Peptides against a protein of PDB entry 5OOQ. Designs and how they scored, part 78

Target 1, 227 residues: chain A of PDB entry 5OOQ
Amino acid sequence: YREDVRQVVTHPANALSFLQPGRLVEISVNGKDNYGWGAVVDFAKRINKRNPSAVYTDHESYIVNVVVNTMYIDSPVNLLKPFNPTLPEGIRPAEEGEKSICAVIPITLDSIKSIGNLRLYMPKDIRASGQKETVGKSLREVNRRFPDGIPVLDPVKNMKIEDEDFLKLMKKIDVLNTKLSSNPLTNSMRLEELYGKYSRKHDLHEDMKQLKRKISESQAVIQLDDL

## One batch from the design tools (peptide; made by RFdiffusion4, then SolubleMPNN)

Design b2_p16_3_s3 (from b2_p16_3, 8 letters changed)
Fold by OpenDDE base, seed 1:
Structure b2_p16_3_s3 (fold): chain B 227 residues (1-227), chain A 16 residues (1-16)
Amino acid sequence: as target 1 above (227 residues)
Amino acid sequence: MRYYLDLVTGEVYYLE
């Protein structure tokens, strides 16, 4: 169900009005290169000058320029072409332990995992020296301020998507989330039953909390697979 | 609620 929601949210009819300069978007290119949260610079209708007859899907018909602060430092960023979402080989996010730099990358709507309910006040000229780094610092600050995750736009409340089928989908998701939230309690009770006998003797309270959290997370993952 | 961050000042603005 998550992918279905993403398809609707990232459709041009819904997404473009929320891709103002500074809008935070979570970026995944080719389903594998996760750049994390970036900031929108601008967007434009995709035009293939070499092949004007090229037909793109709705989700590939626009190019969004975004600032990311997770680009691998040794990526060939000099090979990036403005308004070309086909990224050169070697353009990738930094892995753990690698150094990263700020870069402006062109992406398609299909590369947007989520749209944040947060905007940065962007510099007027992002291409000027040092400006993308300024945005990069702001992105780090945002992540610091939202350790539990950047708030995502609500498709219904914020984006005002009123499609009946979509609303039904969202309702189903809500029901599943409710069930997910209830299941940890059952598991928690079982855990308490298991460890309750030893809790007083071994001060397992903290351990129980950790285990409850892990159980909740595992259940969330399982249930999310059903979405 | 919408959030805005000023890149210069670091101030956060909230819009409903």
Scores: peptide ipSAE 0.033, ipTM 0.637, DockQ to the pose 0.172
Fold by OpenDDE base, seed 4:
Structure b2_p16_3_s3 (fold): chain B 227 residues (1-227), chain A 16 residues (1-16)
Amino acid sequence: as target 1 above (227 residues)
Amino acid sequence: MRYYLDLVTGEVYYLE
């Protein structure tokens, strides 16, 4: 059920307006490499220089650059390619007992597990020497201050997702959570169907204008709160 | 010292 919500939350139409610099996001790459909470640097529409006609899914159509402080120290970070979310072999988070370093990694929206309701003040130039480490230090401090977990954006209250199909999805989840079913597969299929209805209503090309507006509005609100 | 904003409360927190 959480995955179904995640699909909606991380859809470009909803997520991009909340991926301002410094936004905390929980990162899981390929469903196995958990980097924990990182900080957004920026994002851009994914463009394949070699194949400009390449078509990506909604959740893979943008690249988000994030600072993580959990990169395995011996990871081949030098092999990271700008704007390439397909990470080289060996790029992984540190395991228990291993040392970690700070790194900027490109990820897709599909690699976002959660969007936090916290935003760091980011250095102007994250690529400058020592800046990513500064962010890494801040991330450690945030984790220290929130031992029970970093607060996650509420899809309805914070993200203002008002899509009827999404609301139906949420309602269905609530019902299913309260009424434990003996057939998890059937329940999952129903949830996927509801998400399918939502996804069909949104197209990156059709929603571009609206998305830009939402981004501006969201940023403005955050900036006002910061003042 | 670094800062972060709680978007729920609007509060700014100080980070060392």
Scores: peptide ipSAE 0.096, ipTM 0.764, DockQ to the pose 0.586
Fold by OpenDDE base, seed 2:
Parts: sequence; structure tokens; C-alpha cells
Structure b2_p16_3_s3 (fold): chain B 227 residues (1-227), chain A 16 residues (1-16)
Amino acid sequence: as target 1 above (227 residues)
Amino acid sequence: MRYYLDLVTGEVYYLE
């Protein structure tokens, strides 16, 4: 059920409005490599230069550049290609006991596990020497300040996802969380159906969210200046 | 409510 919510939250129609510079996102690449919480640098529409006619799924159609502070120190970070989410061999998070470094990695929306209700004040030039490490330090500070976990955006209250089918999905999840299900398979199928109905409306929502993104980004800049 | 961290000061700001 968490996956169903994640799919809705990370859909371009919903997620892009909240992927401002500095936004914290929890990262899991290929369902295997967990980098923890990173900070968004920017994002762009995914373009295949070799095959311009390539069609990507909604969740694979954007590339998000994120700063992580959990990259394994011996990872071949020099082989990272901007806006190429297919990471080179050896690019992985540090395991327990291993040293880590900061890196900017390109990920897809599908690699976002959670979107945090927290933003970092990002350096203007993240590629400049030492800037990634500054962000890395901030990430550590955030983790220190939020020992119970970084607050996650509420899909309804914060992200303003008010689609009826989504709300029904959320309600169903709530019911299932509180009550024992007699048939988990049946319930899961129903949830997929509800998600399917919602996903058919994403085009309309995309336009709305794009506008909201622009507004939100502008406000964020102004607010940051006041700080 | 949204949270912001100042990278320089380390201070967290809360925005409605």
C-alpha cells in the first residue's frame, strides 16, 4: 500500500512541484541502493539523444539531480554522466563501516522513496569545489535535528492531491491499516484499480502542478531571501 | 508547514 501511495506521490503531476532546489528526498536506486536522504539540485525532462522517439514511463520521464552524502568513497564518481540515470558499475552507497563521500547523482522519479517537507538553502554552484560537502554537512545536521525522521510531505495537506480516486485510495489504506483484511489479494487489486483511475487523470493534474511549481519556487526564493 | 535549513548558520526556519 505504501508503494501505491509512493507511485502517486512521485508521479510527475504531483512530485515536480515539490522538487525545488534543496528539497530533501529519500533515495533508493533500482530498489536496491539506498542512499538515504539527499537534496535536490534540479530536474529536467529526460531526453534520449540517441533515440529521440524513446518513450519513458511517467516515473522514468524526468531526471532529478540530487546531492547525497552516502556515496561509497571508492565509487567511480568521475564516470557519472549528467542526466544519465543509468549509473556506472561500482556506483553505490557506502555500507556500514565504509567511508562515504558527497556526490551528485542523477535519478529518476521512481528512485524517490519519500519527499521531505524540508528544504536546504542550496549553494548557487553545487559543482564548485567544496559545495557538495557543505550540503553533505547540512544533511548530517538535518538528521541530527530530526532523530525521529525527516518529516514527509503529506499528500493531501501539503501536496494538495485532492483527486477523488486518490482520496478513496488513502481511505482504503487507512481502513486496512486499522483492520485486519480477510483477503489481502482482493484488497491489493482494488487499490491498483483505484490508482489506475487516478493515473488516467494525470495529464490534467500535470498542467495544474506545473503552475503550482512555478508559484512555489518563486515564493521559496522570496522567503529564503527574507531569512 | 515547510522547513528550511540555512547552510551557513545551520538554523532551521519554519514556513507556513
Scores: peptide ipSAE 0.050, ipTM 0.678, DockQ to the pose 0.127
Fold by OpenDDE base, seed 3:
Structure b2_p16_3_s3 (fold): chain B 227 residues (1-227), chain A 16 residues (1-16)
Amino acid sequence: as target 1 above (227 residues)
Amino acid sequence: MRYYLDLVTGEVYYLE
């Protein structure tokens, strides 16, 4: 059920406007490699220069560069290719007891488990020596300050997803979380149906026009001296 | 401590 919500939240039409530099995202690659919370560097539309006619799914159509501080120290990070979300063999998060390092990895939207309602201050040049480690320290500090977990963007209140079918989906999930159902299968099918309805009526082309404007606006941050 | 305002969400962020 959470997966259904994730699919909607991480859709380009919804997610990209919240992937500003420094935005915290929870990362899970291939459903098994959990890097925890990382910080967004930037994102770009996925383009295959060798095959410009390549078609990607909505959730695979963008590459998000993120800083993680949980990369296994002996991972072959030198084999990482910019703008290639297909990670080399051996790239993985550190397990318990293993040492970790900071790394910038390219991921797809499908690898985003959650989008946090928090942004970090990001260095101007994250590729410069020592800069990703600075972000790594900030990530540790955030985790320290939020022992109960990083606050997640509310799809309705924060992301302003107002689709009726999605709202119904959210309500159904809330009900399921509060009580056990005697018919989980039926409920699951209904949730899938609701998600399907949302997805089918979504017009990516039109949404992208609006999204471009929102992206430009969403990247604006004002530094304040006082509150 | 530095403060930042997200113009989209209205959220205030801070960094020591």
Scores: peptide ipSAE 0.032, ipTM 0.636, DockQ to the pose 0.147

Design b2_p16_3_s4 (from b2_p16_3, 9 letters changed)
Fold by OpenDDE base, seed 3:
Structure b2_p16_3_s4 (fold): chain B 227 residues (1-227), chain A 16 residues (1-16)
Amino acid sequence: as target 1 above (227 residues)
Amino acid sequence: ERYYLDLETGEIYYLE
């Protein structure tokens, strides 16, 4: 059930307007490598230079660069390629007892577990020496201040996802969470159906276009330094 | 100076 919500929340039509520099996001790469909460540096539409006609899924169509402070110290971070979300072998979070370092990794929207309701004030040049570590310290401090977890954006109240089918999905999830259903299979199918209806009913491409315009306009008016 | 913004409340917190 949570996955269905995640799919909607992390869809470009919904997520991109909240991926400002410094936005906290919870990161899980390939559903197995949990880096915890990181900070967004920037994002860009995924472009395949070798095949410009390449078509990506919606959730893989953008690359988000994020600072994490949980990278295993001996990970081959030098092999990371900018704007390439296919991470080299050995790139992984530190396990218990292992030392970690800060790194900037490119991820897809599909690697975002949650979008936080907090933004860090980001350095202007994150690639400069020591800047990643500064962000790393900030991340640790945030985690310390929120021992019960970093607050997550509310899809309805904060993200303003007001689609009727999505709202029905959310209500259904709430009901299911409250009501331990004896028939989880049927309930799961219904949730998938509702998600399907949401995806088909709305012109997500048009929505994305509108949001891109809004983002551009907002970037022209509001900068992180002005906050 | 390091700080974070809570977008729900609009409050700015300074990090130590």
Scores: peptide ipSAE 0.037, ipTM 0.687, DockQ to the pose 0.680
Fold by OpenDDE base, seed 1:
Structure b2_p16_3_s4 (fold): chain B 227 residues (1-227), chain A 16 residues (1-16)
Amino acid sequence: as target 1 above (227 residues)
Amino acid sequence: ERYYLDLETGEIYYLE
């Protein structure tokens, strides 16, 4: 069910308003490369100049630039292209025992595992010499201060997601986490059904979804301008 | 609660 929640949280209609500069996000690229917590630089709507007719899913329709401090030192970071989420071969996080460096990588919303309830005060020019390393140091400090994990945004309390079906889903998840049900399989199936209904509802209300997205984008821009 | 870290000072601020 964590994936179900993640899909809702990372949807543009919900996520963009919380991707201000300095926002901490937990990054997993292609479900394999875990970079840990990084800091948002900025985001933009994905544009494919080579294929203008390209249609992206909602979760792939935006590019988020993030600073990570876990990039493998021998990764070909010089081949990284701004706003190109298709990462060059060899771009990966450092494994245990390997040295890491700081890098700015472009990711899609689908690569966000969680959104933290914490922001960093970001340098104005992150691409200037030494600025990424400064952010990297701050990331290490954050991890030190939160040994039990960085606090994650609450979808309901913080993100104000008020969809009835989603609220029901969250409530069911909470119940399952706190109480052992006599029929765990049945409850799990109900959760899947509920999520399905939520997804279908959004599909049926595409116009509303688009409107929410536009509102979110507008709010995000305003927030970016305030920094 | 929301948190804000000052990169220069290393201080964490709690936002209501």
Scores: peptide ipSAE 0.040, ipTM 0.665, DockQ to the pose 0.139
Fold by OpenDDE base, seed 2:
Structure b2_p16_3_s4 (fold): chain B 227 residues (1-227), chain A 16 residues (1-16)
Amino acid sequence: as target 1 above (227 residues)
Amino acid sequence: ERYYLDLETGEIYYLE
């Protein structure tokens, strides 16, 4: 049920306050293209310019720009469209043995596998020549310094998700992960029930509204021309 | 614990 936790963690109501410039995030685009740990540049509300009435899911309602250092060198990065999370064909991470380059890619919240408990001091202008490469070097350094893995934000201790049902869910997940129960199937069913209760009881939309009120009016709005 | 990496110096700082 790691996915269930991920859904909660990456929900705008919880994630956006931790997507400051330089925040490390682990990136998996469409569940298949793993770019590893990247650094957040910024994020913006997703708005369809052609269809202002378009409604996106919560996890697709924001675009996060991230620097990655694992882009395949021969990827058509020139075809990347600003503020378009639908990546062109051929945009992919380098495989083993292939060379990689640094790139800034737009992703949705749904492409965040985990949020790290670490930030980089980001250049003021990441689009300037050589700046993304500097971030790339820093990413390599971070990975070197954390051989056991980059620390992930704790949903409770760090992100302050204190919903009672969520806490119960987390506890049950821990029990399941440690295989303390003789009946994994029963535990799984109980986890689903608890997650259901959390989802029904907690108004994530209201939390999002509260968060948005705290976000400055200067926050960029991304206008997409294409669906 | 939260960390901050200074890109200029390469130093990691603890964020309280």
Scores: peptide ipSAE 0.041, ipTM 0.703, DockQ to the pose 0.147
Fold by OpenDDE base, seed 4:
Structure b2_p16_3_s4 (fold): chain B 227 residues (1-227), chain A 16 residues (1-16)
Amino acid sequence: as target 1 above (227 residues)
Amino acid sequence: ERYYLDLETGEIYYLE
């Protein structure tokens, strides 16, 4: 059921304003490759010049570059392309007993498990020699200081998501957590429906338009085919 | 509250 909340939290209308440089995010690529907590470098709207008619889902319509310190050491990191979320084969987090390195990886919003209530002061040029390693050290320090977990943004208190349908969804989740429902599938479907209602609201669409305008004014749009 | 970590000093700042 946390997935339903995640869908709302990671929607561009809600998430992008909290993806400032240095923002900590918990990363899971393709629902299986868990990189743990990383730090946001930047993000851009996803555009395909070769296929201008391509339509991306909301959660795949933006690319976020993040620094992780859990990349498997033998991963072909040299093949990584900024703002290209289609990762080369072999790019994965280190498993138990394996060595890890720092890397900058491009992810979609759908790969964000949670957004932390913590930011790092990022170096100006993360691509410069040694800079991503510096961020990596900071990530280790953060994890050390927060052994019980990095604080996560509260969707209501911090992100100010006050939509009625979302609040109902949150309440429903709380109730379900206490009841230990015998039919999780049915309940999950209902939660998905609630999310659907939320995402289709006019206010959300307007927020997206406003956000897109702000992004276009302050940030460059990256075309994936040019990478 | 918002939290910031200085990469150079390792100090954590607490902001409203």
Scores: peptide ipSAE 0.042, ipTM 0.670, DockQ to the pose 0.161

Design b2_p16_4_s1 (from b2_p16_4, 6 letters changed)
Fold by OpenDDE base, seed 2:
Structure b2_p16_4_s1 (fold): chain B 227 residues (1-227), chain A 16 residues (1-16)
Amino acid sequence: as target 1 above (227 residues)
Amino acid sequence: SELPFRVYDITKEELK
């Protein structure tokens, strides 16, 4: 069920409006390289210049640039290319006992495990010297303040996902708690239907343009001390 | 000092 929820949450129709600069996201690249919580820099629709006719799945159709503070120190970060989610060999999170550094990595929506209900104040120029490290310090501070875990966006209450099938899924999860889905195939089929509905309902390209404009605007801020 | 982060789209109740 968790994967089912993740698929819906990370669908462009739902996720993009919450990928503002500084938004915390939990990152797992290719389902194996866990970078932990990172901060969104920006995102863009994925375009393959070499193959303009390339078709991507919805979850791979956008590139999200994120700052992580868990990059292995000896990773070839100089080979990272903005908006290229195909990471060079050797790019990986630090293992236990290894030193880590801050890096900006391009990921797909499919690499997002969860979307946090927190946003960092981001530097104007994240590529400037020392700015990634500043974000890294902020990430550490967030983790310190939330020892039980960074709060995750509620798909219903916060993200306003109101699809009936999704709501039913959420209810089942609530009832079953941590129990695994007894019928993954059935759930998968339902999710595909949901994706179809979202795809038909939303023009993702247009939505992206609108969102980018909104992202540049000032937003309400709630400080933790005020809560 | 200004906090390095902000709470966004969350209520006080959800933080308790």
Scores: peptide ipSAE 0.103, ipTM 0.677, DockQ to the pose 0.245
Fold by OpenDDE base, seed 3:
Structure b2_p16_4_s1 (fold): chain B 227 residues (1-227), chain A 16 residues (1-16)
Amino acid sequence: as target 1 above (227 residues)
Amino acid sequence: SELPFRVYDITKEELK
């Protein structure tokens, strides 16, 4: 059920407007490599230079560059290709007991587990020597200050997802959380149906969503804390 | 000079 919500939240029509530089996002690559919370550097539409006619799914159609501070120290980070979300073999988060380093990795929207309500102040040139480490320190400080987890954007209140089918989905989730006797399978099917309806509607609203993104990016940033 | 470490919340205005 969380996955269904995630699919909606990470859809380009919803997510892109909240992927400003410094936005905190929780990252899971291929459902197995959990990097934890990282900071958005930028994003771009995915373009295949070798095959311009390549068609990507909505969730794979954009590349988001993020700073993570949990990269395994011996990962071949030098093999990372800018704007290539297909990560080289060996690129992985550090496990318990392993040392980690900061890295900028390109991910797809599908690799975003959650979008936080916080943004870091980002260096102007994140690729400059030492800058990603600075962001890494900030990430650690944020995690220290939020031991119970970084607050996640509310899809309705914060992201203003007003789609009726999505709202129904959210209501169903709430009901499931309260009812122990609910059949998970039946509910899952219903959720998938609602998501399907939602996804079909978004293609028609892409232009409007792009406008919303531009507006969101221009919004004033409120300073929360000095770290 | 190291850039100040700052955290921002862009949703605070929406939370009021």
Scores: peptide ipSAE 0.128, ipTM 0.730, DockQ to the pose 0.427
Fold by OpenDDE base, seed 1:
Structure b2_p16_4_s1 (fold): chain B 227 residues (1-227), chain A 16 residues (1-16)
Amino acid sequence: as target 1 above (227 residues)
Amino acid sequence: SELPFRVYDITKEELK
């Protein structure tokens, strides 16, 4: 169900009005390259100069230029072409332990995982020397300020998506989340009640923690399967 | 630390 929500949210009819300069978006390219949160520079309708008759899906019909601060330092960024979302081979985010740099990359709407409820004040000329790095610094600071995650736009309250079927979908998700959260918590509480008298026993306490972790993991898996 | 650029929220004019 989360993917269904993403499809609706990232549809041009809904997304474009929220892709103002500086809008934070969470980026995943080709379902594997996670760049994290970037900042929108601009967007344009995708036009293939070589093949004007090319037809793109709705989610691939626009190109969004975004500043990311997670580009692998040795990526061939010099091969990036403006308004070409087909990224050259080797363009990827830095892995753990690797150094990263700031870059402007063109992506499609389909590469947006989430649209943030925050905007940076963007420089007038992002391609001027040092400007990308400044935005990159701002992105780092935002992430620091939101250790639990950057707030995401609410599709209904913020984006005003009021389609009846979509609302039903959202309601179903909420119900499922409530059920999935309530049952594990109830079980956890029962366990705590049962073993409350043994709370001072280290081994039992550790077992309880492990069980809670397993419940949490199981809940996450179930949620992913149901949504 | 202070953000180099102002941060806006769609629900609030400015966060910081």
Scores: peptide ipSAE 0.039, ipTM 0.634, DockQ to the pose 0.351
Fold by OpenDDE base, seed 5:
Structure b2_p16_4_s1 (fold): chain B 227 residues (1-227), chain A 16 residues (1-16)
Amino acid sequence: as target 1 above (227 residues)
Amino acid sequence: SELPFRVYDITKEELK
């Protein structure tokens, strides 16, 4: 069911209106290369200059440029071509123990795992020296402020997806989640914590409330330091 | 100059 939801959420008809500059998106390329949360730079309809008649699937028909801060340091980032989602060999996220750098990578909609409810303030020229690193710092700060995960957009409440079949799917998921939450076996402290973390990621209203509180607290701390 | 950390929610309101 999660994949079904993802397919609907990342469809161009639903996703594009939420891919403003600075929008946080969770990135997984080819189902294995997890870059974590990145920030949208821009997007464009995919055009094959060599084959203008090329037909792409809906989820491959747009290219999204995103800043990631998890690129493996020895990746051949110089070989990256803007608006070419076919990544060169060796382009991958850093593994545990490896150093990472910031990079702008072109991805398809199919590489978006989740769309967040947050947007970063983006530099006007991301290609200027040091700008990617600035965004990278902001991404690290976001991750620090949201240790339980960045809140994900609610497909119905926030994205206003009104497809009847999708609504039925969401209702089924809600019923299943309710049943799982009511299971005494899930009441282990660990399961409650995991479920809490999961629910915090997906309950936008509660997440936003908590986010606003955390941001307010962080700002208060900054103000205290400035004072 | 480090860009100030500014985060906006879905409504484009600055999260204060």
Scores: peptide ipSAE 0.104, ipTM 0.739, DockQ to the pose 0.338

